# Peptides against a protein of PDB entry 6EJA: the designs that were tried, part 158

Target 1, 276 residues: chain A of PDB entry 6EJA
Amino acid sequence: VEYMPANPVRIAFVLVVHGRASRQLQRMFKAIYHKDHFYYIHVDKRSNYLHRQVLQVSRQYSNVRVTPWRMATIWGGASLLSTYLQSMRDLLEMTDWPWDFFINLSAADYPIRTNDQLVAFLSRYRDMNFLKSHGRDNARFIRKQGLDRLFLECDAHMWRLGDRRIPEGIAVDGGSDWFLLNRRFVEYVTFSTDDLVTKMKQFYSYTLLPAESFFHTVLENSPHCDTMVDNNLRITNWNRKLGCKCQYKHIVDWCGCSPNDFKPQDFHRFQQTARP

## One batch from the design tools (peptide; made by RFdiffusion4, then SolubleMPNN)

Design b2_p25_2_s3 (from b2_p25_2, 13 letters changed)
Fold by OpenDDE base, seed 2:
Structure b2_p25_2_s3 (fold): chain B 276 residues (1-276), chain A 25 residues (1-25)
Amino acid sequence: as target 1 above (276 residues)
Amino acid sequence: SEEQQEQLELLLEEEPTGQGGAGFF
């Protein structure tokens, strides 16, 4: 018997896309599209072809919109967080879109469960926020992420300017940059004027890979800390064959890794995912 | 550099991090 919630949650899907992956995006979009949800798409400023394609899609559906502003984003760039924060504000200002959850996606994402399953699950846990933590030593995480380093995004490069201190009294956390956030928490992040939100927005404006840590850190140090679930309901396709290396030196003054797109041969991993 | 080597080791020993695609619930 399938659980049918009396008051099903409605999801705002925020898609951050770039490049020329129109076919992949279209496939993903068709897979996740539902009339009861909302889709807000940001296309990289440099991806004009993709932007034109996305605009065409948005004109066909009333619950699909494209950001009127576009940012040029790079791997690990602080601008990605800016993109999410601005999109959150936009979505909250869209009074005609009564969404309950914020879910970020890329063109490479693919659903592993049905819409009904997702909605049923989130409807049951509508007061929770789903953020996956690294699950290791925080000091080690700080070093790995370079959180004690100051970065500046400029001219499609992340410049390391020097060292910095993490604000006193802040418990830093992070992990996956893919998450599910309830509207209440998004409202808090967007409109709160407390010291935590203000300081963290500034701090993470000069942070490498900010989306992997900002929301975790803000949530855990906020009055909403008890709403955290250490699960993002995602499967990340990390390929060990590629290994981790300092391959991004031309883009950033740091080292890092990137996951790979899912391929049909990777679908066996979907069966290994258990419902939290 | 020593710092670079340390970071690389950290990356290899822990869950990889970075932007990219993922499957979702």
Scores: peptide ipSAE 0.079, ipTM 0.699, DockQ to the pose 0.717; fails the geometry check
Fold by OpenDDE base, seed 1:
Structure b2_p25_2_s3 (fold): chain B 276 residues (1-276), chain A 25 residues (1-25)
Amino acid sequence: as target 1 above (276 residues)
Amino acid sequence: SEEQQEQLELLLEEEPTGQGGAGFF
């Protein structure tokens, strides 16, 4: 018998989408749509066709909204963090949307669990935040991510300006840029005026791939640190041989890695992990 | 059953993760 929570959590799905993958987005959306959840969609400023399509969808569903603001995001750009932070603020100001969890998605994501399973799980652990850490040497992570380097996003490029120091007393962490955050922590990140949040927002505004580290670092150094779960409940098609070839060197003054799209040969992974 | 639910929760807690876009939950 499947456990049915008495007070099921409601999820705010934040979709950050770009390009012309309208059909892919539609498939993903249909797979994750539920009347009890909320969907807040940001479409890249340059993706006008997709924006029109998403607007049409949002008009059909009362629990689907599109960001009235749009950012031009680039791979590894600091603007991605700004997108999430602004989305969080917007969602907190939407008093008619009583969400409990913030979950970010892209058009390339696919659910491997049922809605009931997800809701049951999150309802049991509603006080936790799910962030996957890199699980390796932190010093190596800092070097790999270029966290000790200063970057500036300008003219659709991430410029490396020079070296910088990590603030003293801060334990830097990071890993996956896909996470599940509870409302309480999102409120803290959005509205806190403490030194930690203020400094980290400033620090990460000049950071490469900020979403892979910002929330981890803030959480672990905050009064909410005991709520961290080292798991983001995601399956990523991560292949460093294919994904670590400086694919975005033309956009960023740094070499980075990216996950690969799933191929038919990779589908067996879903069968292995999608067990009850 | 409750036992099955506990097993599911345990499985979800131990599910391998990565970074970037892919399957979720």
Scores: peptide ipSAE 0.028, ipTM 0.496, DockQ to the pose 0.166; fails the geometry check
Fold by OpenDDE base, seed 4:
Structure b2_p25_2_s3 (fold): chain B 276 residues (1-276), chain A 25 residues (1-25)
Amino acid sequence: as target 1 above (276 residues)
Amino acid sequence: SEEQQEQLELLLEEEPTGQGGAGFF
C-alpha cells in the first residue's frame, strides 16, 4: 500500500548545469517537472547557449526560475558549494515558493521513481535529511578527499597551497554531493551564526569537492544531527576502473573520479534498486 | 609519481559515493 500524504511536500529542485547538453536537460526536466514543485536553475557562466535555452524554458513556467547570477565552476571547485549556498539563500527569500525539500540535480540525472513515489516518501520523512556517507574508514576518506589540504580556486584552477588541520571538535564526514535536505536544515545552514556553521563555511571555502562533505559535516555536528539518513535516494553509475584517474591535472592539483554514463545494461539493473 | 600512485590506489580500493580525490605532485 502506497502512502498517501495528506500534506504532500513540495520540492525545490536546484539544477546546476553546464555545457551544451540542452536536449538531455530538456528530457530530464520533462521527466521531473510537476506543477507543485519549484525549479531553480543555475547555468555555468561559460555556457551561454545553454543559458539562452534555459531562459526560454523559465519563461514558459511560473515555477521555473533561473539564477540571475552565474558562477564559473570547475571540477572539484569550491565555487560549487557557493552556488548551492547562494541558491539556498535565494530560495529561502522567495516567499512565494513554499518548498519543503531542497534537491540538487545535474543534467545527467534521471528519475527512476515516479513523482508520486518521491513525494510520498519525502512526506513520510519530511523531518529527515538524506545524505549518503562514504561508509568506510574516516581517516582514509580525509586523505583521499584532501580535507587536510588547503585549496584555492583561482583562474579556473584549484591550487593546492599546503596542509591544514581539521578544526578540533568537528567530526568530518562526507560522501555523495547529491542530497535531499529539508527546509529547516537549509534555513539553519543559511542563517545560523553559530560557530559550527561559521567555521565550516570558512573551512570549506578552501576545500576540494566541498559539496561532498560540507553538508554532511555541518549536519552531523549540529543540533539537527538526529535527522540524518545515510541515503541520497539516487543511483550513480560508478566504474572505478574507468572513472578514477588523474584526469583533472590541468584544472585541479588533485586526482579524482567521475561517474560514467549509463549503459542500457546498467540502467536495467539500477531500476531494480529499491529505495529505503 | 609515487604519491600519485598511492593516492590513486586509495581511490580504487573502495566503491566511491562521490567523485573523490587523490593528492599528486
Scores: peptide ipSAE 0.064, ipTM 0.702, DockQ to the pose 0.195; fails the geometry check
Fold by OpenDDE base, seed 3:
Order: sequence, then structure tokens, then C-alpha cells
Structure b2_p25_2_s3 (fold): chain B 276 residues (1-276), chain A 25 residues (1-25)
Amino acid sequence: as target 1 above (276 residues)
Amino acid sequence: SEEQQEQLELLLEEEPTGQGGAGFF
């Protein structure tokens, strides 16, 4: 029997979707849907068919909304971070949606816990933020991520402009761009005018794969640093042999990896792991 | 290219966390 908390947390799920992943999205949505949670879906500007489908779903559920704005996102683009930041602002401005946690998902992810387990866990740790770090050498991470490089997103391309330095006094971290953030931290990121948030927003607007590092770095250098948990409570369908390519050259002069969408045959890999 | 192959190998050796890549110049 799972413990039912007296004041269960409510989750704002932010789904970032693109392409023709309608079936994958439907599967994901079915897996995570609950009447007590909220679902805010961003569809890539170029994915009109998917957008129509998502709009149809949103009309069927009162707790499902679609972003009125749409961005054309590219692999590694700074626009992805912008998407999350704008979504966070939107969600904070939705006074009729009293969410406690922000969770981003795509078709490449799947929760490793049931809804009840997730809610129970997050209700117990409602003051924590769950970000998975790379767990290796930071210098290597910086080089691999190109954090010491300046990028400009323009015309569906990440232009490498040159070299840059990491801001002084900032401890850079990162890893997974899939996270669970509490409302308090989201409020901080959204509304804080301190030097950290301001500088990091500027810095990461010219960063490749910014979502893999922005929230980690901001959190760990913020007054909320003690809320960091090195776990994102999900699994990603990694197949590096298929997902790691230099085919992104048309987008950016960087070789990278991407997770694969889950298929029914992949579900056997869903195993319960120890929670933090 | 040889450089791309080297960078790809580096990526394959890394533990899966994000979509991070290796630069080729």
C-alpha cells in the first residue's frame, strides 16, 4: 500500500515535442496523465500536424494546455532553454494551476515510478530539486559541451563565433537536461534579478545544449544550492550506437548524441531503482 | 574525417547523461 500524503504535490509536466511523434506522445501522455496534474505542451513551430493533434487533446482535458507561442527548436539550440524559461513564466502566471513541481518530458523519456510513488516521493521532498550531473571531471565536461565556446542560434543553425571564458566565480555543472524542479526554484529562476541569474541567462543564450547545464549551474551557485539532488527520477532510452553522430554538422559544428524514442519492446528495461 | 571519427569515439566512451557532444574544428 502506497502512502498517500495529506498534501500531495501537483506536477506541471512540460512536454516538448516535435516531428511526427504522435504515437510516442500519446503513449507518454497516457503514462503520465492524472487529473490532479497539469500538462503544458510546446510543439515545434514546424510541426503543424502534431500541433493540431495536441490541440485536439488539450480541448478534451481541462488540465492540458498548449503554448500559444511556438519556437523552431534545433538540436543543441539555445532556443530550447528559452522554451523552458518561457514555459516556466507562463506556468507561474497561471494562477488557476497550483503546481508544486516542474517536470520536463519528451518521447525519449519515461518515468520509472508510478504516479502514486512519484507524488509520494516528491511530497516528502518538496523542497528539493532533482538534477542529474555528469559525475565526471568538470574540465572535460566543459570541453565536451563546448561551454568555453560562443554560439549564436540563427536560421536554424548554431553558429560558432569563437572562444569565451567561463564567468569568474561560477562553478559550472551539468548533465541531463531532464529534471524535476520545485516551484520555489522556478520562481527564483524566473523572477530573480540577482547577478547570478542575470549573467547566466545571458551566458547560456549563447550556449550549445544550454538546458544540460543552465539549471545545474544556476542552482549550485544560488542560495538554493542545498536543495540539489543528483537524480532525475527517470530513464532515458539511450542507444549511443544509434544516437551519437556527427550528422548534426548541418546544425552545428559539433558531434553529439541524442536519446531514442521508447518502443514497446524497450519497456522491459523499466526497472525500479533506488530513490535518493 | 579522421577528426570526426576521433570525436565520435570520445562521445561513445562517455556515460549517457545529456545530449552533449564533442567539437570538431
Scores: peptide ipSAE 0.035, ipTM 0.631, DockQ to the pose 0.195

Design b2_p25_2_s4 (from b2_p25_2, 11 letters changed)
Fold by OpenDDE base, seed 4:
Structure b2_p25_2_s4 (fold): chain B 276 residues (1-276), chain A 25 residues (1-25)
Amino acid sequence: as target 1 above (276 residues)
Amino acid sequence: SPEQEEQLKLLLEDEPTGQGGAGFF
């Protein structure tokens, strides 16, 4: 039985897209589009054809906007986090878009549940933030992610410059770079001037795959830590044998993987898992 | 390289939560 909320949440979908996947994007967009939600689309600076297509879509729908700024992002690039952070700021400044949740998507994402199911679920848990953790040892995660390494994004490459220290007193966490964040937490990340947010923004500006760890780490070390749910409501279709590679002196000085596609999970009822 | 292959194996052993990574030298 689905819960019908009296005050349904409205979602800001941030779509980060690149390449020539216009048809795929169109299909995904049609699948997730609803008049009560908002869609803010960033197109990679290098993807001019796609940008033109997205602009056409944005002109057809009042609740669809395209970022006036465009970044060139690479796999694992720190610029991806910058894209999300700037998008969050923009969305908070859009007073005519009263969204309650922030959800990031790519062209490869696809919903497996109805809008009603998603809205009902998020309306019930509107005070929670949904981030999927790696679920293993944090020390291993740090090593795997290279969080103790300093990276610099330059000339379409992530350069590994050397070692670095994780700030004292910070418990790092992470996992999936796909998340559902409530407006309150987004406001905190965007406007807080506390030491945590300030230091983490700086730290993660030199981090590989920053979106997989930044929001987890900030949330868990913040006054909002009790709002974390270890679930991003997503199903990832992985073909690691094809998607995993080492990009030595090519794109990034690290090994990594890419998923084939990505879909939301069941939105009925999930076990609440709060982290201290 | 042998080091890269080893690191790649580590990536393949982990659950598909994120894109992940592995260091290499």
Scores: peptide ipSAE 0.051, ipTM 0.706, DockQ to the pose 0.187
Fold by OpenDDE base, seed 5:
Structure b2_p25_2_s4 (fold): chain B 276 residues (1-276), chain A 25 residues (1-25)
Amino acid sequence: as target 1 above (276 residues)
Amino acid sequence: SPEQEEQLKLLLEDEPTGQGGAGFF
């Protein structure tokens, strides 16, 4: 028996999907769907087949919507952050969707816990933001991520233009690009006009893999800094030998890691993963 | 390149970050 909170949180799931894996997406969607949550789906501009299928699904459920705008996203591209930021604005403007948490997902994601468990947990910690940090020294992270390098996204490529300085007075942080953010912080990121948010939006528009660092950095330097939890409630299937290589040379002159997709048999291993 | 070698070393030594599929809570 799971604890039933008096005021259960409602979740806005933002799905960023691409390619032709319609069946996989359908399976994942069915696994995470609940009538009390909201699903906002962005389909890559180039994935027209998938877009048609997702639109069909959205017409069947009142709490499922597809972004009317579509970005052409690439690995490590700044446009991914733009996608999240625009989706956040859209979700805040949807007055008929009273969501409490923002959770980003891909087509390859799959739930480990039940909906009741997730809702109970987030309802208990509704004032917190869940971001996973890199856990090492900051200088090492900057070098690894190339945060001191200037990138420009153009023609489905990330062009390295040169070196840049980290803004003064800003404590840079980052790690996973998978996170859970409460509505209050999303409102701050979306509507604040302070120097922090303004400068960071500008800075990260020229950043490689910006979603891995933007929200961490903004949160930790904001008035909401005390709400950070160093955990994103995610389990990633990492295989460094297979996943870490310079495999995206056609997109950017930088090396990176990519996790392996989960298989159904993999989920049994993680059923007892510790909570924050 | 020397830069790539250094970066790759860092990537292999640290917990990886990046995009992809994941199990979540």
Scores: peptide ipSAE 0.192, ipTM 0.802, DockQ to the pose 0.735
Fold by OpenDDE base, seed 3:
Structure b2_p25_2_s4 (fold): chain B 276 residues (1-276), chain A 25 residues (1-25)
Amino acid sequence: as target 1 above (276 residues)
Amino acid sequence: SPEQEEQLKLLLEDEPTGQGGAGFF
């Protein structure tokens, strides 16, 4: 029997979906759905069929909403960060949804624990933020991510414009773009007008794969830095042989990796994953 | 290209996080 906390946290799940991943989305939704949580779904502007399906689901559940705005996101595009930031603002403005944590998901992810376990854990650590760092040399990370390069998202392409410098006094970090953020930190990111948030929003608007580094960097350089936990409490299905290629050349002059969607055959590999 | 090969090597060697990429310039 799982312990039930006296004041269980409620989660806002933000699903960013695209393409024809209806089956994957349905599977993910079933895996994470609970009446006490909230689900805010962004469907890529180009994925009209999927959008119709998601709208249908949202009409069936009062705690499921679809973004009224839709972005055309590309791999590595700065627009992905914009999607998250706008979703965060929307969620904070939804006064009827008292969520405590922001969790982003895609069809490539899967929860490693049951809802009860997740809620119990987050309720115990409700003041923490869960971001997974790369865990290696920072200079290597900067080089690998192209953080010292200026990119412009335009016409479904990430244009490499030139070199840039990392802002002075900023400790850059990053890793997984899948995270769990508490409401307090989301409020800070959304509403703060301090130099850090302002500069980082500007900096990352010209960044490739910004979601892999923005929240890490902002958190670690903010007054909330002591709330960092180096774990994101989910599993991403990685297969480097399949996922790491220079196949994104048509989108950006950059080679990259992408996770694979979970299949039933993959689940057994993650059953024994340890807790943080 | 040699540059692409080097960048791909970096991606394959590192721990997988997010949708990370390596540039070829």
Scores: peptide ipSAE 0.056, ipTM 0.691, DockQ to the pose 0.236
Fold by OpenDDE base, seed 1:
Structure b2_p25_2_s4 (fold): chain B 276 residues (1-276), chain A 25 residues (1-25)
Amino acid sequence: as target 1 above (276 residues)
Amino acid sequence: SPEQEEQLKLLLEDEPTGQGGAGFF
């Protein structure tokens, strides 16, 4: 028997989309759409066709909105974190949208559980934040992520400027840039003026792939640290041979990995994944 | 470069991170 919550959580889905994947986005959107949730969609500044399509959708549903601002995001760019942070602020200022969880998605994502299952699970763990860590030592993570390097996003490129030190007293962590954050933590990240949040926002504005580490680091060093669950409830289609290469060197002065898009035939492999 | 080779090695040995499509929940 599945748990049915008396006070089900409501989710703000933040979709960061780009390119011309209108059909894919539409399919994904239909799969995750529910009247009780909220959908806030950022379309890359360069993706005007997609933006027009998304605007049309937003006009048809009262719980779908499109960001009035648009950023030109690049792989590994600090602007992606800015996109999330600004979207969080916007969502908190939308008093007519009483959301409980923040979930980020791309157009290539697809649900493997039903809405009821997701809501039941999150309602049970509504006070938790779901972030997946890298599972290795932090020193190694710092090296591979280039966290001790200073980057500047400029002219659609991440320039490596030099070396930097990790702020003293901060335990850096990270892993997946896909997460589920409760409203309370999002409020903290958005409005706190403490040294941690202030310094980390500054630090990560010059960081490569900041979304893979910022929220982990802030959470684990914050008064909310006990709310962390080392699971992001995601299954990523990784192929290291294909995905881990220096394919983005033309955009970033570093190397990285990228997962493969899921195909319909791939989903059967992941339907039995357990939840924490 | 030696730095890039080492960095790439770390990426290949560790659990991958990055952006892209995923099944969720």
Scores: peptide ipSAE 0.195, ipTM 0.793, DockQ to the pose 0.729; fails the geometry check

Design b2_p25_6_s1 (from b2_p25_6, 11 letters changed)
Fold by OpenDDE base, seed 5:
Structure b2_p25_6_s1 (fold): chain B 276 residues (1-276), chain A 25 residues (1-25)
Amino acid sequence: as target 1 above (276 residues)
Amino acid sequence: SSFTEEELEEEAKEYGDDLEEAEAA
């Protein structure tokens, strides 16, 4: 009998999906669905078929909702971060959904732990935020991610405009674009008007692969920095062709690779990891 | 990076193709 926490956390799963992978999404959804959690799904503006399918699912479950707004996102685009930020705001405004953690997913993700294991773990560490850092030379990371480059997302393309400076006094960090964030930190990111959050939102509006660095950087430079856990080993990618978030040139004027991308062969390793 | 540039480009291309297909539908 798995240990049942006295006050189990409830999770808001945010799914950002695109294309025609409806079957894959359905499989993933079935694997992660639980009545005590919440599911907020964003479908790319261009993926109308998928949107219709997702809407059908949302009508069947009271704890599943689809974003009324839809963005045209590209892999590695700044709009992806915007999608997360807007979804966070929406979720905070949903007073009928008392979630404790925010977890992002794609259609290619699959849970590595049971729901009970995940809930037990997060319930024990409910005050922590789980973001995996690159764990390497930071200067190299900045270069590889193109953080010192200015990008503009336009017409489904990330245009490299030139060089830029990282804001002074900010310790930039990043790694995986998969994160587990507690409600308190999400509230801070969403509603804070301090200089850090304001500047970082602006900075990352012109950033390639922003989700791999934004939340790391904000957290580590915020009053919540002590809540950082350098681990996100709760979700695995089941795609055969798992790779870094590097776009083809027709989509992005850059090819950067995050060193923290999961591989399918990592599945067994992740299953063996019980806690940070 | 644990992946080759070619592998990453292939993945990105697949993503792009999926989006294009969705737009055409």
Scores: peptide ipSAE 0.009, ipTM 0.385, DockQ to the pose 0.050
Fold by OpenDDE base, seed 2:
Structure b2_p25_6_s1 (fold): chain B 276 residues (1-276), chain A 25 residues (1-25)
Amino acid sequence: as target 1 above (276 residues)
Amino acid sequence: SSFTEEELEEEAKEYGDDLEEAEAA
């Protein structure tokens, strides 16, 4: 039996796209489009053709918008985080878009489950944030991600400037750059002036693959740490946490398991005080 | 992801190059 929430969540899908993958984007968009959700699309500054295509789509739907600003983003670039952060701010300032969850997507993503399944699940766990940890040795993670190194994004390249230290008292974490964040946490990240958010924004502005670690680190060290679910509802995460069997195909996959098949306690949660 | 710093830099550069090439095509 499919769970039908009385107050279904509305999702802000943030699509960060580049290149010439217009056909793929169109297919993905058609697959994920729903009138009750919101779609905010950033097109790489260099992808003018794609931008024109996306603009055409956005003009057809009131719940689809394109960022008026465009960044030149590269794989592993710090600008990707900036793109997400600015998009979050924009979305929070859009008072006519009452979204409950933030989900990032790329043109390479494709959903394999129904909207109803996703909405039902998120509606049940609307107070949680879904980020998948790397599940490895943290010291190794730091080294492999280059978190102890300082980088500068310039001319579509990440330049190594030197070594740096992880801020004192911060438990760094990360893993997948795919995340599902509730509005409350996004508000915190966007508007908080506390030392954690301020310091981490600065720190990650010179970081490789910042989206794989920034939100994890901020969340786990924040007053919102109890909302952490070590699951981003991707295929591998979903399978491990819910016992579902899905084939990994490098696509958006939250599997078809019923929200009623699991309980909140079935998810591994991280507590700041409980972290070893 | 787990990459060396050099691999990450190279991937970033290649990504940028790919974008430029795609727009030029």
Scores: peptide ipSAE 0.007, ipTM 0.358, DockQ to the pose 0.032
Fold by OpenDDE base, seed 4:
Structure b2_p25_6_s1 (fold): chain B 276 residues (1-276), chain A 25 residues (1-25)
Amino acid sequence: as target 1 above (276 residues)
Amino acid sequence: SSFTEEELEEEAKEYGDDLEEAEAA
């Protein structure tokens, strides 16, 4: 029997979509839609056709909203992080949407697990944040990601301006730009005025592929660091692997385990290791 | 991921193509 939570979590799905993938988006949306969750959709500023389609959907469902602001984003652009951060703020200001988790999705994502399985799992681990680390040498990751480089997003291009230093005392981490964040951490990221959040927002505004590293880095260096689970539950990869045995040294999404199949000892394998 | 502009541009091609298609509609 699958675990049934007494107080099921409610999820805010943030969909960042672009292009003409209307049919794919519709399929994905239908697959993930549930009346108890919330859907906040950002459509690229240039994707007017898709925007019209999404608006039609939002009018049909009370728990679906479209961002009143729209950004022109590029692959790897810093504006993607801005999109997430602004969406987080918006969602926190929506007092009529009592969500517990933030999950980002694209039009290409598709769930292969049931809503009940996802909710059951997250309800059990509602105090955790799910971010998958790169699982490789961190120095190599920094170089490969260009975290030691300064970029400027302008004219739909990421311009490399020069070298930069990673702030002293900050342990940089990252891996996947797919994450599941609890409301408490989102509140921290959104409203904290501490040095960490302030500096990281500034730092990552000039970063390539910022979403792959920002939340990891902030979380691991924050008072919330003990809540990190080194795994993401990307919807497309929800059941990518059968069973509960995955190699942590590789970037892997959730192994597709049901709450009943996922044993506590297995869970601990995905927990954050102590920061050096 | 890669930090090189060349690699970034290559990876962004499909993204751009999708956007162009949307603009043309």
Scores: peptide ipSAE 0.025, ipTM 0.438, DockQ to the pose 0.043; fails the geometry check
Fold by OpenDDE base, seed 1:
Structure b2_p25_6_s1 (fold): chain B 276 residues (1-276), chain A 25 residues (1-25)
Amino acid sequence: as target 1 above (276 residues)
Amino acid sequence: SSFTEEELEEEAKEYGDDLEEAEAA
């Protein structure tokens, strides 16, 4: 069914990038770029070369901006959530960018739908939030994610300090760290002073891989819970051998999975993938 | 630590599998 929305949604793509993968970023950017969307790019504080490259791109496109602040993000670090939260605040304060959806991307992420398909779909469901849950036993998820453990990000390392309790009355959820959030929910997360948002921000400041769970948990326990859709409309490149091991043990006192970089040949495959 | 590195790797692997399955569905 061909659907042409009368009032198409506009998307704020937040790209969190690091390293020297300029070519990969360029390929991904070209694949997702559209004049009607907005692109807000955070470059890791340590990635100066990439930052220079991204700045050059941002000067060529009016709908591309680079964060004036830069964080040193580490794998599994709480600072990644801070990066998203600050980006959300910035985007909400950009009155000249009337975006409707927030979508996070990395160099290892690729949309599974064409721009037209994505816009049509989101325009139809503009009041919904799309977060993919792990779909398994929540107790197991808590253990695997270390949500019942206290972590501290310090000196580019996530230190495991001990055990903690999940706040009473909170239903913890999570899964993919790729999410599509509508502006209304982003506003809630950014500006709400209610007990839920306040406590969860504090809780997740000491959480490993917080982006995989924070938004899920906040949404499902919030007045916006009825807007939850268990789908993120994205595909990631997971490799069990490379992505799901203790490869970052030197950075984090835990083990986990991380998406791997896409190869050029993967792009064609991703465009053919349909998410149910 | 309540978990050995090996146990953590196993859990991480299983988590990755879960994510892969979730994204494939």
Scores: peptide ipSAE 0.005, ipTM 0.327, DockQ to the pose 0.696; fails the geometry check

